# Designs tried in a protein design run: peptides against a protein of PDB entry 8OXM. Part 344

Target 1, 371 residues: chain A of PDB entry 8OXM
Amino acid sequence: FKAEFRLAGGVNLPKIIDCVGSDGKERRQLVKGRDDLRQDAVMQQVFQMCNTLLQRNTETRKRKLTICTYKVVPLSQRSGVLEWCTGTVPIGEFLVNNEDGAHKRYRPNDFSAFQCQKKMMEVQKKSFEEKYEVFMDVCQNFQPVFRYFCMEKFLDPAIWFEKRLAYTRSVATSSIVGYILGLGDRHVQNILINEQSAELVHIDLGVAFEQGKILPTPETVPFRLTRDIVDGMGITGVEGVFRRCCEKTMEVMRNSQETLLTIVEVLLYDPLFDWTMNPLKALYLQQRPEDETELHPTLNADDQECKRNLSDIDQSFNKVAERVLMRLQEKLKGVEEGTVLSVGGQVNLLIQQAIDPKNLSRLFPGWKAWV

## One batch from the design tools (peptide; made by RFdiffusion4, then SolubleMPNN)

Design b2_p29_8_s3 (from b2_p29_8, 18 letters changed)
Fold by OpenDDE base, seed 1:
Structure b2_p29_8_s3 (fold): chain B 371 residues (1-371), chain A 29 residues (1-29)
Amino acid sequence: as target 1 above (371 residues)
Amino acid sequence: EEKLILEEKTELDKLGEEMQLKILEALKK
């Protein structure tokens, strides 16, 4: 281990530790504190299984449809070592970094990321109509720039085009797999992009199985498909390669229903896998900057007294797990709002839901749906 | 393969058309 550590960006200030292996290779390791890396580890295993299904299908294999995975070594409930995604950057850092973000560089006359956030926070408790109006004003004055990622990183036109396709395929695969697993909207800091492959890496998988819908501000989109995410696909946006890759991914997922249900059932009932939403986790995920009162870590809430009747907690847990499995089965059957849809119909509905400015305007402002 | 090449080609063709339109718009100014 090198004695030097770097802080990665973000609220939790994860420590990047450089390690020299016995092979003489330097490996960056992310040490996350307080995050349950077991959830990330479990979700990486699910992604590996999804990748196995995608590799078995000829149409998805030909398209190189994969969800990027990283190695997670959980050390405890609150500690672990991540193999750092070397050569990745958070899309949020590229887009809305305070100093040199792409929005500031390419659109210097647009609203700042701070102005956008402030405007959306001011209407957070307002009507859906007021949220929509302000969101449309924000969007008009904060135009997408993520097309410039591939243009900056890939100067050769043929490589640029290939990498933009790799990005589009990666977004499609992760969006559909993420929808099936109920990952919901993803914070812009929790989506990394590989600077060499243009593929996405999803980190911090603490919201799964549609638990984002039970947050104080519920999720209204099936996955993150914001204007910048779409802009990175280039001129065709969601039409063409993205849509077809979503359809082919969804086809593989639906045709693998039994396998996916069995996997998720085992995970939902694993006593070591805490996927449930709790009030503290909900508060943390939707914390307002103003509610950054110093929660001094001195709540040693002695875990003693919540030995309340194991039976009632177990019944409530089992009912939630059953509901998650039922909803997963519906998704894998193409049941949306009580109607059975074709793969194309289901994918179309999901895309329309994800890009709808009415749905985006209702998201928690901290997740920056205008980015 | 052929369908994938056709998909990628169709995107290239659309990009080419957009660039031509942008060039034509820029030349009209």
Scores: peptide ipSAE 0.036, ipTM 0.618, DockQ to the pose 0.011
Fold by OpenDDE base, seed 5:
Structure b2_p29_8_s3 (fold): chain B 371 residues (1-371), chain A 29 residues (1-29)
Amino acid sequence: as target 1 above (371 residues)
Amino acid sequence: EEKLILEEKTELDKLGEEMQLKILEALKK
């Protein structure tokens, strides 16, 4: 281990540690100190299974549609080592770093990332109409710049074009698989980009099975398809390559319904896999900066086993698990809002929901929907 | 698909050159 470490950003300030393997190769490792890495480990296994399904299909294999996975080694219930992909950066660090973020470099006359966040926090308790108006003002004065990522990293035009396609395919695959699994908390620090491949790596998989919809500020989008995410695709945006890759991914998922239901059923009833949203986790995910000052780290989680009557817990748990399975089955049948949609119709609805400024304006300000 | 990718590549090559110039100017500051 090197004596030096870097912070990867985010609320838990995960430490990046450089390790020399027995093979003499340097490998970065992410050490998370507070998160349940078991959930990340389980979701990585689900992503590997989804990748296997995508590799079996000729259309998705030809397009190289995959979700980037990382090795999780849980060391305890709250600690473990993530094998970090060397040469990844959080999209939030590239875009909205206070010192030298891409928004500041390319759009110096736009609102600062801090001004945008402040404006959206001021309206957090306001009406949906007031949130929408302020969100539109923020968006007008904070223009997307993520196109510059590939242009800074890939100076050769042929390589640049190939990497932009790799990025677009990675967004499409992760968006559709993330939607099927109900993956939430897709803020700009939980999505990494590989500086060599331009592919996305999703981390912090602790909000799954649509549990983001039961947060105090519910999630209103199926996946992150914000203006910077779209700007990274280039001039066609969500049309052409992105839409086609979403449709081909959704087709494979829908044709794999029995396999996906069986896998998720096993996971939902695994006593070692806590996927349920609890009040403490909800408070942690939607904590206000003003409340950060008073919460001393002395949450002594007294292991007061709340002896909730085992019988009432089991019945409530089973009803939630059944509802998750029913909703997964609906998604895999193309049932949206009580209507059966084609693959193209379902993908179109999801894209429209994800880019709708009314949905984006309703998100928790910490999600940074304007980025 | 390949023709659309090629036309998109030629328009993108022009936009890419103009934007690479802007990036090179921004990186020189």
Scores: peptide ipSAE 0.000, ipTM 0.232, DockQ to the pose 0.014
Fold by OpenDDE base, seed 2:
Structure b2_p29_8_s3 (fold): chain B 371 residues (1-371), chain A 29 residues (1-29)
Amino acid sequence: as target 1 above (371 residues)
Amino acid sequence: EEKLILEEKTELDKLGEEMQLKILEALKK
């Protein structure tokens, strides 16, 4: 290990360390200090399986539909070394960096990222109507700029066009795979973009199987399809390439129902894979800046006291696992709100849910739904 | 510390390989 570290962007200030391997090669590693990297490791294997399914299908293979994966070396429940995806940046760092973010550079007269966050925090405890009104005001005064990512990185028009298509395909694949797996916590620091490929890398995979819906502020969208995410697709937005790639990904997922159910069943009952939402994790994910001061590090909540009523916890766990499997089976059958939908109908519903400003306005302000 | 990290890594690599094998077996049916 080199004695020097760099901070990656994000709330947890993950440390980028340069490691010299026994082979004499330098490798950059991301050290996360509070995330359960076991969850990330397990979800990377599920993504590799989804990629295998997508590569077997001619339509998805021709479109190069893949979810980006990274190597995880979990060191403990609270520490590990991620293979740092060299040449990736958090979309939040590019978009809403306080000093030189794309919103500030291209839209200097819009609200600052801080002003937007403050306005949404002020209404956090208010009605859905008040949240919606303030969200619409924020959106009007904070216009999308993510189109400039590909324009800044890819000066050749043919390369620019190819990379914009790669981005759009990556968003589509990760959105549908993420929906099937019930991935949550898709805030702008948990999504990296590769500066060379324009593909997305999803990190911090600890909110899975729709456990984001049981957060104190429940998640109301199936995936991140916010205005900047859409702006990165270019003038067609969600129409054309994105929609078709979602449909083809969903078709492969639905046609792989038995395989996906079998794998998720094994994961749900794996004692080493803690996918359940706990109160401490929920508090951490939706921590208010005001609450940071009083959580003394002395909540070493020994894993012992939450173990008390093992029998009631085990019955509760089994019921939650059964519900997750049932909901996964529904998704893979195209059952939405008790109705069987076609692939096109299901994808359309998911897109509409993800772009609905009423759903977006209800999200936790830390998710930054206006970005 | 380094030994514990290496042992935990080896167990997780094994769990990862076992899961990959189960996935590959489920994909062969």
Scores: peptide ipSAE 0.010, ipTM 0.405, DockQ to the pose 0.025
Fold by OpenDDE base, seed 3:
Structure b2_p29_8_s3 (fold): chain B 371 residues (1-371), chain A 29 residues (1-29)
Amino acid sequence: as target 1 above (371 residues)
Amino acid sequence: EEKLILEEKTELDKLGEEMQLKILEALKK
């Protein structure tokens, strides 16, 4: 281990530690000190299974549709070593770094990332109408720049084109797989981009099975498809390659219903896999800057045996698990709002939900829906 | 006649409200 560590941006302040392997190779490792890396490890196994399904299908294999996975080595219930994908950067670090972020570099006359966040925090307790109006003002004065990621990293036009396609395919695959699994907390620090492949790496997989909907500020989008995410796809945006890759991914997921249900059922009832949203986790994910002062690190989560009647917890857990399975089955059947949709119809609905500024304006300001 | 599309809150959204209440009650202690 090198003596130097860097903090990755984000609420969790993960320590980036450079480790020299026994092979003499430096490997950047992310040490999460408070996150349940078991959730990440389990979700990586699910992603590997999804990748296996995607590789078996000719149409998804031809498109090289994969969700990027990383190795998780849990060291404790709340600590572990993430084998950090060497050459990845958080999309938030590229886009909205205060000093050298792409928004500041390419759009110096736009609102700063801080001004945008401040404006959205000021309306956080306001009506949906007021949130929408301020979100639209923020969006008007904070124009997308993520197209420049591929342009900066890939100077050769043919390479640039292929990498933009790889990015678009990665967004599509991760969006649909993430939707099926109900993956939440997709803020700009939880999504990394590989600087060599242009593929996305989703980290911090603790909000799964639509548990983002039960946050104090519920998640209103099926996945992150914000303006910068779309801008990275280039001029076609969500049309063409992205839509087709979503549809082909959704086809594979729907055709793999039994396998996915069986896997998720095992995971939901695994006593070692705490996927449920708890109050402390919800507070942590949606912590206000004002609340930072009172959360002394003395939350030894071991000692609050709140002796809630074990029976009421178990019954509530089973009901939540059953509803998660039911909703997963609905998604895999293409049931949205009680209507059976085609793959194209379902994917279209999800895209519309994800890009809807009304949905985006309702998100927690820390999610940075304007990015 | 703006039909208020009563977004039929999914059964998950109803659970979400119950869990949110439990979360808020637990955060008040």
Scores: peptide ipSAE 0.017, ipTM 0.340, DockQ to the pose 0.020

Design b2_p29_8_s4 (from b2_p29_8, 18 letters changed)
Fold by OpenDDE base, seed 5:
Structure b2_p29_8_s4 (fold): chain B 371 residues (1-371), chain A 29 residues (1-29)
Amino acid sequence: as target 1 above (371 residues)
Amino acid sequence: PVKLILEPKSELDKIAEEGGLLLEEALKR
């Protein structure tokens, strides 16, 4: 280990350490201290399975549809080592860094990230109508800039075009697989971008199986498809390549129903995989100060082992697991809001839900739906 | 002892210390 480390950003302030392997090669590793890395490890295995399914299908293989995965080594229930992908940055660091963020550089007359955040915090406890109006005002005065990521990193026009397509395919694949698995907490610090490939890396996979919908402020979108995410696709937006890649990914997922259900069933009943939302985790996720700077939550993790009677916990757990499996089966059949949809119909509904400013305005402010 | 390469020193030193303690606790369990 080197005597120096860097922070990767994010609320849990993961440490980037440089390690020398037995082969004499330097490798960067991410050390997380507060997160249950077993959840990340399990979800990485599910993503590897999804990648295997996508690689077997000719149409998804030709499009190189894959979810970027990272190696997770859990050390304890609260700690572990992540393989850090060298040359990845949080999309939030590129977009809304206070000193040199792309919004400040390209749109200096727009609202600051802090002004946008403050405005949305002021209406957090207000009506959905007031939230919508303020969100529309914020969006008007905070225009997307993520197109400049590929323009800054890829100066050759042919390379630039190829990398923009790689980005669009990565967003499509991760959005559809993330929706099927019910992946939540997709804020701008939990999504990294590779500076060489333009592919996304999803981190902090602790909100899965639609557990984001039972948060005090429920998640109202199936995946992150905000204005900057769309701007990174360029002039085509959600049409053409993105939509077609979503449809082809959804087709593979629906045709793999038995395999996906069997694997998720094993995971839901694994006693070592705690996927259920607990009140302390819910508080931690939605008390995150929007700016990482001010609040040291002295979360005294008082280990109040609430000795809830084991028998009542097991029956409640089984009923939640059954509901998760039923909802997964519905998604894989194309059942949305009680109606059976085609792959194109289902993907269209999900895109419309994800870009709807009414849904985006209802999210927790720390999710930064205006970015 | 692992050093942080970030400014301003005072808040980052606390974060480094807290994250250092978490790493040491994580390696002892």
Scores: peptide ipSAE 0.000, ipTM 0.279, DockQ to the pose 0.193
Fold by OpenDDE base, seed 4:
Structure b2_p29_8_s4 (fold): chain B 371 residues (1-371), chain A 29 residues (1-29)
Amino acid sequence: as target 1 above (371 residues)
Amino acid sequence: PVKLILEPKSELDKIAEEGGLLLEEALKR
């Protein structure tokens, strides 16, 4: 370990530490000191298993469909070392950085990211109709620019085309795997893009198994497929490569039903894997920028053992776990809204749900569904 | 000097890591 550390931005002030490996290579590591990295570690293992399934299938292997993983070494429930994804940038940083974001650079006459956020926060407690109208106004005045990521990074047209395909494949794989695992929508800062591969890296996997649906502002999309995410695919958008890669990924997932159910069952009943949504985690995930200042938790570690009757907690937990498993089984059978769909039908429904402005307008404004 | 207090991995975290590796190996069979 080098004696010097850098602070990464963000509420948790993660520390970037340079480590020299036994191989003499310098590796940057991100040390999170407040987040349970166990969930991230477990989800990375699940992603590795999904990657193994995808590599076994000829159609997904030929397409190089993989979900990008990173090394997580949980050190405690509240500390761990993340392998810093060197050469990655949060898509939110590229798109909506206050000073030099792509929206500001390419669309200087559009609404600022702050104006968009403000408008959507003003209607957060309003009707779905009012949210939809304001979301449509925001979207009209905040046009997607993520196409420029590949154009800036890859000047050679042949390389640019290959990298845009790699991006599209990465979005497709992560979207379908994320849907199966119930990761849902992802904050724009929790999706990294590799500046060399154009592949996505999903970080901060604190919401899984559709626990995003029980947030104070429930999730309404199966995965993040916002306008900028789509714009990065180029002129075909969700059609062609993305759709086909989703279908092939879904086919592998559905054909691996028993394996995936067994894995998820083990994880849901693992007492070390706290996947359940708690109120503090829910508040943290849906914190308003204004509320960030007041929650100095003087977490006095008064472990008030709320001796909640172990029996009622256990019965409630088991019922939630059973419901998650049932829903996973439905997904893997192609059961959507009580109907059995083909792979193509299921993927089509999921894409339509993910891009529907009505669903996007209902998302928590902090997650910036207009980006 | 920021003393990074690295809590040592619990034995349970090692077992979970080994269990995950075993599951990955079992899935490779």
Scores: peptide ipSAE 0.000, ipTM 0.290, DockQ to the pose 0.041
Fold by OpenDDE base, seed 3:
Structure b2_p29_8_s4 (fold): chain B 371 residues (1-371), chain A 29 residues (1-29)
Amino acid sequence: as target 1 above (371 residues)
Amino acid sequence: PVKLILEPKSELDKIAEEGGLLLEEALKR
């Protein structure tokens, strides 16, 4: 790769990375291009199918368990996102906007979002123990405030209570569906909240099928259930409504195993659906402009001349697809770490994994696990 | 060191933003 990359417009726009191929040709790769919109469109169809399953089940229908979906209009990343994000805000913008974020407003004496990020970046290459200690210090000095979202937007107590329940149900449904599909890159800018419904909307669905685990800094949580996400649920936290909604969603997913496997199998072998993680995408996801310290990616690209014959690429792809399907089947059977769990046991394990400070401290700093 | 070059919005990106707004206004009618 050239040591220079161009950002085509603002912080969240496609990075134009000039890549020197093994053929010595410079190829401009738009890392966020037409392909991301296609990935999002495909994942939205999967979410619609999951919603259909949830609506067919009486217990999930009564709870109004849905994952928010959008029409991906393939005009531009901004136009398809803008038309659909009308009346939504990134949770990161509400929580950690540079000067007027909820953390600064409600907790003015806490660490700034920048101080938290800096502290976690300073330990990024250190031991897990050092990461954990610094993460705990950051968490102690950066207390959750997301409860104030519903309090600011919904002044009527009855409406506020209903919207907090809608939020909690949305987090539960999206967390379990996202886990089943192996949805990654759930940073605070990829999760929007609807200012009218308090429902979450997940965008930028390009990290799916656990491909977040093969990032240079692997994803260590099944979904985003950070302290602010939990704080938005109010005094019950992950208990009561959230847990029950997770269990009922998981029950529907497990009972729909054959349907979900068939759908995902078709998608994994769709030549138009590039779900695989590539090194460029990995670099893009973990080299955010906010995280631009002098990270020399020591790509130990072993200079093994990838004369990958087209056959070896195809065989490697098929093996990855098979592994993804096997892991999906395990999840839908409740197999975790070689043990078959009940729905309640599986959901409990996932919640514990998602809230574990040890797992959260290991995430890439740009994921903002302290938020 | 990776040097970030922030490019100004291309004229195509501006046209795409304007076109998106025009479509939104057309769908509200």
Scores: peptide ipSAE 0.000, ipTM 0.271, DockQ to the pose 0.170
Fold by OpenDDE base, seed 2:
Structure b2_p29_8_s4 (fold): chain B 371 residues (1-371), chain A 29 residues (1-29)
Amino acid sequence: as target 1 above (371 residues)
Amino acid sequence: PVKLILEPKSELDKIAEEGGLLLEEALKR
């Protein structure tokens, strides 16, 4: 280990440590001290499996449809080392990093990221109608700028176009696979962009199997397809390449139903893989700045009182696992809201759900649905 | 009752598909 560490951006201040391997090679490693990296490790294995399925299909292989994966070495339930994604930046850091963010640079007269956050926090406990009105006001005064990422990084027009295409394909693949797996908590700090490839790296995979829907503020979108995410695709937006890549990814997932169900079933019943949402995790994910002051470290929550009758916990767990498998089977059959859709119809519905300002306005303000 | 809905691609989606495939092919050359 080098004596020097760097702080990665983000709320948890993860430590970037440069490690010299036994082979004499320097490797950057991110040390997370609060997150259960076992969930990330398991989900990375699922993504590798999905990538194998996508690579076997000629159409998805030709399009280079993959989810970016990283190596995770869990050390404990709350600590581990992950391979630092060298040359990646959180999309939130590029877009809304205080005064240096792309919104401030390109749209200096728009609302600040802080003003947007404040406005949405003020209406957090209000009606859906009030949330929608304020969200539309925020969106009107906070216009997307993510198109400038590729323009700043790739000066050659042919390279710029290739990288914008790689970005669009990465968004499509991760969106559909993320939807199938029920991946949640897709806030702007949990999505990194590679500054060389323009591909996305999804981190913090602890909200899976639609457990985001049981949060105190439920997740209302299938994946992140916000205005800046769409703006990064360029003038075509969600049409053309994005839609086609979603359809081809969904086709491969639906045609791999048996394999996906079998793997997810094994994972759901793995005693080492705690995918269930718990109240402490829910509180952590949706903490208010006001709630940070009252978490005295003295909650030694004695693990003793949550020994509710093992039988009732096991029965509740089994019912949740069965429901997750049933919903996964429905998705892989194209069953949405009791209707069987074609691949095109299902992808269209998911896109419409993800871009609907009514759905976006209902998200937790920390998710930053206006970005 | 589960209804099967086959939504045909819009003409815009087809044009965008053809144009985007041509563009993807042009970038591979």
Scores: peptide ipSAE 0.000, ipTM 0.235, DockQ to the pose 0.011

